Peptides against a protein of PDB entry 2FGR. Designs and how they scored, part 303

Target 1, 331 residues: chain A of PDB entry 2FGR
Amino acid sequence: SSVTLFGIVDTNVAYVNKDAAGDSRYGLGTSGASTSRLGLRGTEDLGGGLKAGFWLEGEIFGDDGNASGFNFKRRSTVSLSGNFGEVRLGRDLVPTSQKLTSYDLFSATGIGPFMGFRNWAAGQGADDNGIRANNLISYYTPNFGGFNAGFGYAFDEKQTIGTADSVGRYIGGYVAYDNGPLSASLGLAQQKTAVGGLATDRDEITLGASYNFGVAKLSGLLQQTKFKRDIGGDIKTNSYMLGASAPVGGVGEVKLQYALYDQKAIDSKAHQITLGYVHNLSKRTALYGNLAFLKNKDASTLGLQAKGVYAGGVQAGESQTGVQVGIRHAF

## One batch from the design tools (peptide; made by RFdiffusion4, then SolubleMPNN)

Design b2_p30_2_s1 (from b2_p30_2, 18 letters changed)
Fold by OpenDDE base, seed 5:
Structure b2_p30_2_s1 (fold): chain B 331 residues (1-331), chain A 30 residues (1-30)
Amino acid sequence: as target 1 above (331 residues)
Amino acid sequence: EAELGRELRKEVEERLKAALERGLAELAAS
């Protein structure tokens, strides 16, 4: 049996030019290039190709020293793996987010990521962004000639909110093809939640693809999220992303990503453009900079996610500019 | 449309559950 301690400390200076009041925010933020984390993991060879594993991972907030405490909400799993693939028990990324966020060139962190995995409808469930789930059982296949899949089910454990009696139930999965420079995936998920105390289904369909040309990588996402309410009609968002990255001088990487969020319930769009640069000082240490522009139209109030500085919305129809400059260190 | 959507959803849910069950069965046989 082996146990590995691992982590990332990513801290930045961040600025956004507008908050909900129209004022600028600036300060020390976290997780601009990678989510800061502390984790423990290990494996035990059980013989015959069977392995047991555990993974415990929590988020680190370097700006305040985890003033609100530390937990293992990023991942807390026990697993068995072998020729059949891997079964995981415990809180984790749901299979759909685990696979489909891999096409986000900003790794679902900082001010530049694809923001489609979101609670679009003021859902009252804890994980209504479709990223993680409690009480999750997951299965991941091996890669067979490029083809792979993942499936998950999370128990609601009879959690109730208002008249909703299955809050937190998740069912979802993906199919994918990963071979050499090509990756493509389709994900489907449903999560039970509540909106205004009424039962609501969060339905999600996501398509992703990427191709690595060596000199550059292209990546894209197409997503539809629907909060299907018993009363009040559906809250639907169509999200689109296209990104490119390229190595620079053997030690750097430049990233450019565009996203469009078509929020049907409010008939409003938001456009996000992000330019990022990472400079590797070593295999474990990097400097980075992100510049993001978010243009809200009409009733849209989306804000960039400058974690530790400001992650709230802006006034309807306002644009927001964000900057992060930071250090990422892995251990 | 709404009825077709519900049927498709149920079918997807059943297929996902079946896939999980198969994975668990494979694990138990290992």
Scores: peptide ipSAE 0.006, ipTM 0.273, DockQ to the pose 0.031
Fold by OpenDDE base, seed 2:
Structure b2_p30_2_s1 (fold): chain B 331 residues (1-331), chain A 30 residues (1-30)
Amino acid sequence: as target 1 above (331 residues)
Amino acid sequence: EAELGRELRKEVEERLKAALERGLAELAAS
């Protein structure tokens, strides 16, 4: 058996020019290039090609020393793996987010990532952003000639909010083709939640694709998220992303990503453009900088996610500029 | 601005479609 302790400490100085009051925010933030984390993982060979595994991972908040506590909410799984693939039990990324966020060139972290995986409807469930789930069973296939898939089901355990009685139930999965420079996938998910105390289905469909040209990588996402409400109409968001990255001088990487969030329920769009640079000082340590611009139109109030500094919205129709400069260290 | 958004959306959709089509073609050729 093996047990590995691992982690990332990523801390930055961050600035956003507008908060919900129209004021600037600045300070020390976390997780600008990669999510800061502490984890334990290990495997046991059971023979015959079967392995048992565990994975415990929690987020680290370097700016305040985890003042709100430490937990394993990033991942807390036990697994069996072999020629059949892998079965996981426990809180984890849901299969759809695990696969489809891989096309985000900003690693679903900081002020630059694709923000489509979001609670668009003030859903009252704990994980209404579609990223993780409690009480999750997941299965991941091996890669067969490029083809792979993942499926998941999360139990609601009779969680109720208002009149909703199945909050937290998740069912979803993806199919993918990963071969050489090409990756493409389709993800489908439904989560039961509540909005305003009423049962609501969060439906999600996501297409992702990337191609690595060696000298550069192109990546894209197409997503629809729909909160289906019995009263008040559906809350639908169409999200689009296109990104490019390129290595620089063997030790650096430049990234440019655009996203569009078409928020149908409020007939409003938001545009996000982010430029990022990572400079590797070593295999484990990097400096990075992100510059993001978010333009809200009409009733849109989206804000950049400068974790540890400001991650709230802005006034309707306002634009927000964000900057992060930081250090990432992996161990 | 609205036009730019539509154009960018279209470009994203076209590029994603092309990537998916290439993937499907590779699968069919295998």
Scores: peptide ipSAE 0.009, ipTM 0.332, DockQ to the pose 0.013; fails the geometry check
Fold by OpenDDE base, seed 3:
Structure b2_p30_2_s1 (fold): chain B 331 residues (1-331), chain A 30 residues (1-30)
Amino acid sequence: as target 1 above (331 residues)
Amino acid sequence: EAELGRELRKEVEERLKAALERGLAELAAS
């Protein structure tokens, strides 16, 4: 049996040139390169190739010392694993997000990540971004000659919002091929939520792929998110991402990522371009910088996610520039 | 340069869109 304490403290100075009022915001932010976290995990060998596991992980906010408290909302699972794969019980990344966010070169963190995993429709559910779920059962296969899959189901437990009576129910999964330099995946998910107090299904389909050329890595995502409402029509967003990363000088990494968010319900697009650099001072400590440009067109109001400084939207059709410079330390 | 960049971006967007559409079609056929 083993128990491991682990974590990351990532804190940055961040700037965005526009908020919802058109004013700049700046200050000390968190989680620019990696999400700051504190966790406990462990395994027990039960014999015969069977293992039990636990994982408890919460987010750390270095700028305010977790003023709002600490919880294990990142992950709180117990698991069994063996030759059959792994079964997990508890709050976790849903299988679709766990796999498909792996193609995001910014690791779904900071001002540069792919923002497709989002609540596009003012959904009233707690996890309407499609990233995590409460009351989740997940199963992950072993890797069979590159092929692997994951599946999940989350119970709604009769949670109601307005007239919606199954809020929080999730069903989804992915299939993938991971072999050497190549990774490719298809994910499908449906989550039940509410919009305006009415039952709504959040449907998601995501394709991801990456290839490591040694000298550089290319990665891409293609996603459609659809909030299917009984009244008012569907809210559909097509999101696209293409990124490249390359090692620099043996101790650094440069990243460039482009994303397009085609928001069909408002007939508006947003373009995101991010340049990132990570400089490894050691195996556990890095300096980093991110520069992001977000161009909203027409009615689009998307904002860069400078956590701890400003993560809100901007005025319709406005562009936003963001900068993060910070330190990441892993323990 | 700016014009070339816009054209390249447009081409990439179109290719990505086409890839998504193909992927969706393949899924629907499965």
Scores: peptide ipSAE 0.008, ipTM 0.363, DockQ to the pose 0.011
Fold by OpenDDE base, seed 1:
Structure b2_p30_2_s1 (fold): chain B 331 residues (1-331), chain A 30 residues (1-30)
Amino acid sequence: as target 1 above (331 residues)
Amino acid sequence: EAELGRELRKEVEERLKAALERGLAELAAS
């Protein structure tokens, strides 16, 4: 049996030029290049190609020392793995987000990531962003000549909100082809939730692809999220992302990513452009800088996610500029 | 079988690459 302690401490100085009142915000933020985390993991060889595993991981907030506490809400799984693949029991990334966020060149954190995995409809479920689920059972196949898949189901456990039942139920999965420089995936998911106390289905379809040219990597995402309501019509968002990254001087990486969020329910678009640079001081320590511009049109109120400083919205139709400069240390 | 598998993989890779290129082009044009 082996147990590994691991983690990342990522802390930054962040600035955004506008909050909901039109004022600037600045301070010390967290998780600008990678989500800060503390985890324990281990495996046991059970013989015959079968292994048991565990994974416990929680978020670290370096700016306040986890003043609100520590938990394992990032991942808390026990697993069995072998030639058949891997079965996981416990809270985790849902299979769709686990696979499809891998195409995000900003690692689903900071001011630059793809923000499509979001609660677009004021859903009342705890995980209506489609990223994680409680009470989850997941299965991941081996890679068969590039082809792989993942499936998940989360139990609702008869959770109710208002008149909505089955809240928190998730069903979803992906199919993928991963071979050499090429990766492509299709994900489908449905989550039961509530909006305004009424039953709502969060349906998600995501297509992702990337190609590594060696000198540069291109990555893209296409996503549709629908909160299907019996009354009031569907709340639909189409999200698009295109990104490129390239190594610089053997010790650095530059990243550029564009995203478009077409919010159909309010007939409004938001455009996000982010430039990022990571400078590796070592294998474990990096300096980084992110510069993001978010342009909201019409009724759009999206804000950049400067965690620890400001992650709220802005006034309708306003643009926001964000900067993060920080240190990432892995152990 | 091994040769057929390689050909199939190559075809899939080519098709996926083409799809990626088309998707990226569409995104760039939007």
Scores: peptide ipSAE 0.008, ipTM 0.372, DockQ to the pose 0.012

Design b2_p30_2_s2 (from b2_p30_2, 18 letters changed)
Fold by OpenDDE base, seed 1:
Structure b2_p30_2_s2 (fold): chain B 331 residues (1-331), chain A 30 residues (1-30)
Amino acid sequence: as target 1 above (331 residues)
Amino acid sequence: EAEEGRALRKRVEELLAAALEEGLRALAEA
């Protein structure tokens, strides 16, 4: 049996030019290039190609030293794996987010990532962003000729909010083709939640693709999130992303990503464009900089996610500029 | 075996392509 301690400490100086009051915010933030984390993992060979595994991972907040505590909310799984694939029990990324966020060139963190995996409807469930689930069972297939899939089910355990009686139930999965430079996948998910104390289904469909040209990588996402409410109509968001990355001189990477969030319920769009650069000082340490611009139209109030500094919204129709400059260290 | 594997791959490719097309259509119509 082996146990590995691992982690990332990512801390930055961040600036956004507008908050909800129209004022600038600046300070020390976290997780600008990678989510800061501390984890434990291990495997045991059980013979016959069967392995047991565990994974415990929590987020680190270097700016305040985890003042709100430490937990394993990122992942807390036990698993069996073999020729059949992998079965996981415990809180984890849901299969859809695990696969489809892999197309995000900003690794689902900082001011530059695709923000489609979001609670678009003031859902009252804890994981209404569609990223993780409690009480999750997941299965991942082996890769066979490029094809792979993942499926998950999370138990609601009769959790109720208002009149909703199945809050936290998740069912979803993806199918994918990963072969050489090409990756493509389709993800489907439904999560039971509540909005305004009423039962609501969060339905999600996501298409992702990427191609590595060697000199550059192109990546894209197409997503629809729909909060289906019994009363008041559906809250639908169509999210689009296109990004490119390229290695720079063997020591760096430049990234450019555009996203569009078409928020149908308020007939309002938001446009995000982010330029990022990572400079590797070593295999484990990097400097990085992100520059993001978010333009809200009409009633849109989206804000850039400068974690630790400001992650709230802005006034309707306002634009926000954000900068992060930081250090990432992996161990 | 190799032919069966290729046939299965082709079927899965077709299914994936169809699913992607349906998904894209659904996104375009929405």
Scores: peptide ipSAE 0.009, ipTM 0.369, DockQ to the pose 0.013
Fold by OpenDDE base, seed 5:
Structure b2_p30_2_s2 (fold): chain B 331 residues (1-331), chain A 30 residues (1-30)
Amino acid sequence: as target 1 above (331 residues)
Amino acid sequence: EAEEGRALRKRVEELLAAALEEGLRALAEA
């Protein structure tokens, strides 16, 4: 058996020009290029092509030294893998988010990521952003000529909120084609939650694709989230993303990404554009800078996610500019 | 040009929304 200690410490200086009061926020933030983490993982060869695995991973907050504690909420899985693929038991990325966030050129972190994986409806359940689940069983197929899939089910364990009695139940999966420069995926998910104490289904469909031209990579996402409420009608958001990245001078990468969030329940759109640069000082250490602009229209109040500095909303119809400059170190 | 671009964008958004709605319906009925 092997046990590997691994991690990332990513800390930045961040600035946003507006918070909910219209004031600027700045300071030391975390996880601008990659989520800071500490983890343990290992595998055991059981013979016959069967392997056991474990993975324990928690978030690190470099700005405050994890003042609120440490947990393994990023991933806490035991697995079996072999020619049949991989089965995982425990809290993890749900299969849909695990696959479909891979098309986000900002790695689902910092001020630049695709923000479609969100709690759009003030869902009262944990993980109503569709990213992770407790009590999760997942299965991932091998890659067969490019084709692969993942499926997951999370138990609600009779969690109740108000009149909702199945909170936290997840069912979902994806199908994908990954071959050479091309990746394409379709993900479908439903999560049971509550809004205003009433049973609500969070339905999600996501399409993703990318192509690596060698000199540049293009990536795109199309997503709909729908919170189907028993009372009050559906809360629907259509999210779109298009991004490009290119290597620079063999040691750097430039990234540009645009996203549109069409929030149907409030008939309001938000536009996000982010320019990022990563400079690799080594295989393990990088400097990075991100510049993001978020334009809210009408009743939209979305904010950039400058973790550790400000991740809240802004006033309706206001624009927000964010900057992050930081160091990422992997060990 | 700018108006045609907006019209095309709107049409693409509508087509994408329709495709997504069909997919969600398929999920809800499954």
Scores: peptide ipSAE 0.007, ipTM 0.372, DockQ to the pose 0.011
Fold by OpenDDE base, seed 3:
Structure b2_p30_2_s2 (fold): chain B 331 residues (1-331), chain A 30 residues (1-30)
Amino acid sequence: as target 1 above (331 residues)
Amino acid sequence: EAEEGRALRKRVEELLAAALEEGLRALAEA
């Protein structure tokens, strides 16, 4: 049996040139390269190849010392694993996000990540970004010659919002091929939510792939999200990402990522370009810098996610520039 | 070129939509 305490403290100075009023925001932010976290995990060998596990993980906000409190909303699972794979019970990343965010070179964190995993429709559910779920059962297969899969179901527990009576129900999964330098995955998910007090299905399809050439890595995502509403028509977004990363001098990594968000319901696009650099001072400590440009067209109001400083939108059709410079420490 | 790119994007979107619908049905029936 083992129990491990682990964590990351990632704090940065961040700047964005525009908020919703057109004013600049700057200050001390969190989670620019990796999400700051504190966790406990452990395993018990039960014999015969069977293992029990637990995982408790919460977010840390280094800028304010967790003024809003601490919880295990990142992950709170118990599991059984063996030759059959792994079954998890509890709040976690849903299988689709767990696998498909792995192709994001910015690890779904800071001002540079792929923002496709989003609440595009003002959904009223707690997890309408498609990232995590409460009351989740997940199953992950072993890797069979590169092939692997994951599946999940989350209970709604009769949660109601307006006339919606199954809010929070999730069903989804992925299939993948992971072999050597190649990774490719297809994910499908549906989550039940509410928009304007009416039952809404959030459908998601995501295709991801990456290839590591040794000298550089290429990664890509194709995603469609659709909030299917009974009244008012569907809210559909097509999101695209292409990124490259390369090691620098044995101690650093440079990243470049482009994303396009085609927001069909408002006939508006947003373009995101991010340049990132990580400098490893040790195996556990890194300095990093991110530079992101977000260009909104027409009615698009997307904002960069400078967590702890400003994560709101901008005026329609406005562009935003963001900078983060910070320290990441893992323990 | 620009028209071919739009046509290709539309085909990819249609393929993705079809795959989503089929995949979600398969998941719901399992």
Scores: peptide ipSAE 0.011, ipTM 0.346, DockQ to the pose 0.014
Fold by OpenDDE base, seed 4:
Formats: structure tokens, sequence, C-alpha cells
Structure b2_p30_2_s2 (fold): chain B 331 residues (1-331), chain A 30 residues (1-30)
């Protein structure tokens, strides 16, 4: 058996020019290039090609030393793997987010990421952003000729909110093709939740693709999220992302990503443009900078996610500019 | 072998492109 301690400490100086009051926010933030984490993982060879595994991972907040505590909410799984693939038991990324966030050139963190995986409807469930689930069973196929898939089911355990039952139930999966420079995936998910104490289904469809041209990589996402309420109209958001990255000078990477969030329930759009640069000082240490611009139209109130500084919304129709400059260290 | 691999790749790329187009169309019409 092996046990590996691993982690990332990513801390930045961040600035956003507007909060909900229209004031600037600045300070020390976390997870600008990669989510800061501490984890333990290990495997045991059981023979015959069967392996047992565990993975325990929690988020690190370097700005306050995890003042709110430490937990393994990022991942807490036991697994069996072999020629059949991998079965995981425990809290994890749901299969859809695990696969489809891989097309985000900003690694689903900081001020630049695709923000489509969101609670768009004031859902009352803990994981209504569609990223993770409790009580999750997941299965991942091997890669066979480029084809792969993942499926997951999370038990609701009869959790109720208001009149809503089955809260926290997740069912979803993806199919993908990953071969050489090409990656493409389709993900479907449904999560049961509550909005205003009423039963609501969060339906999600996501299409992702990327191609690595060697000199540059292109990546794209198309997503629809729909909160189907038992009472009231659907809350639908169509999210689009297109990004490009390129290596610079052998030690750097530049990233440019655009996203559009078409929030149908409020007939309002938000546009996000992010420029990022990563400079590798070593295999483990990097400097980075992100510059993001978020333009809200009409009733849109989206804010950039400057974790540790400000991650709230802005006033309706206001634009927000964000900057992060930081250090990422992996161990 | 190498030619079969390329043919399969091309077919998969075509299928993915078609699925992308259908998905985009479905998203545009919805």
Amino acid sequence: as target 1 above (331 residues)
Amino acid sequence: EAEEGRALRKRVEELLAAALEEGLRALAEA
C-alpha cells in the first residue's frame, strides 16, 4: 500500500473594482490559478488487476489559515479499480463536472473560470452548483480507443426542504472521446433540490471540446442549466465559453477566455473576458496574473469569484473588473 | 493498423462534430 501527501498552496493579491455597494475590494485571496488543497491518497494492490484506493482532499485557505476549519469536502472517496474501470464511493466531483470543467482553461477557479456550474435559481441544496455531491456513487470506464464515460448517482437519503423531498439526489453522466490533441464530451445531469421550499429539478446539459494544435489550444463549452420548479416558471441559463491558450517561451502560458451567460429568467446577459498568464519558476512553483472583465447587462448581477477577497454580486447592469497576482506552489 | 486508426479517428471526429451541431441547434432552439 502507498500513501501520498499532496497539496497546492495558491495565494494571491486580488482586486475587484465593484462590490454590491459599488465599492472596490482588495486583499489577499486564495486559489487564483489552482484551488489550494491538502490531500491524502493511496492505493493497495489487491492482486489480479484489482486495486483499492482512498482519496481525502480538502480546500486550503492560506489567507486565514483555514479559520473556518478543515474538511474533506473536495473529495472523500474509497474506490475499487481494475480493467473494468473505477467505482468510487463518497463525496466527490460529480461525473459531469469532473469531465466538463476540464475544458475550462482557468481550472474552474479564480476570476477567470467558466461560471456556468452555478446555482442560478437560489436553490436551497448545498451543491446546487452541480459541482459535487454527497452520498455519491460514481463509475468511470477505462479509456477504450479514446472513448470513455462516467456515471454517478447520489442518494437523497430522504432529505427534505420545505415541501420538497429527495433533495440532493443526483443522477448524471458523460460520454467522451479523448484521443491525442482532441477531447470532446457530452454531459447530462439532474439534481433534485428546492427553491422557495418547493421541489425543483436542476437539469444540466453540457457540451465541451478542446483541440491542442501544439502551438495553441482551443477549448469550448456550451451549457444549459434549467431549474424546473413545481410552481413557477423555469429558470434557464445558457452559458457559452471559448478559450485559447498558448505556451510562451517554454516556461510560460498565456490564456484568453470569453464566456457568455444568457440568463433567460431575467432576460439578461453577462459577458466575461479573462486574460491570464502563468510563469513557471519550477515544476512546482509558478507566478500568475489574471485580468478579468465582467459586463452585466440589464438585471444581471454576476460577480467575479475573487475567493478570499470578494465573491459576491454587483448591482444590476454594473460591470466589474478583477485582477489577481499570485504564487502557486504544489507539493 | 495506422490507417484504421486514422479512419476511426476521422469517423469519431465527424460524429462529434455532428453531435456538436445538433447540440448547438437544440440549445439555440430551446
Scores: peptide ipSAE 0.008, ipTM 0.351, DockQ to the pose 0.012

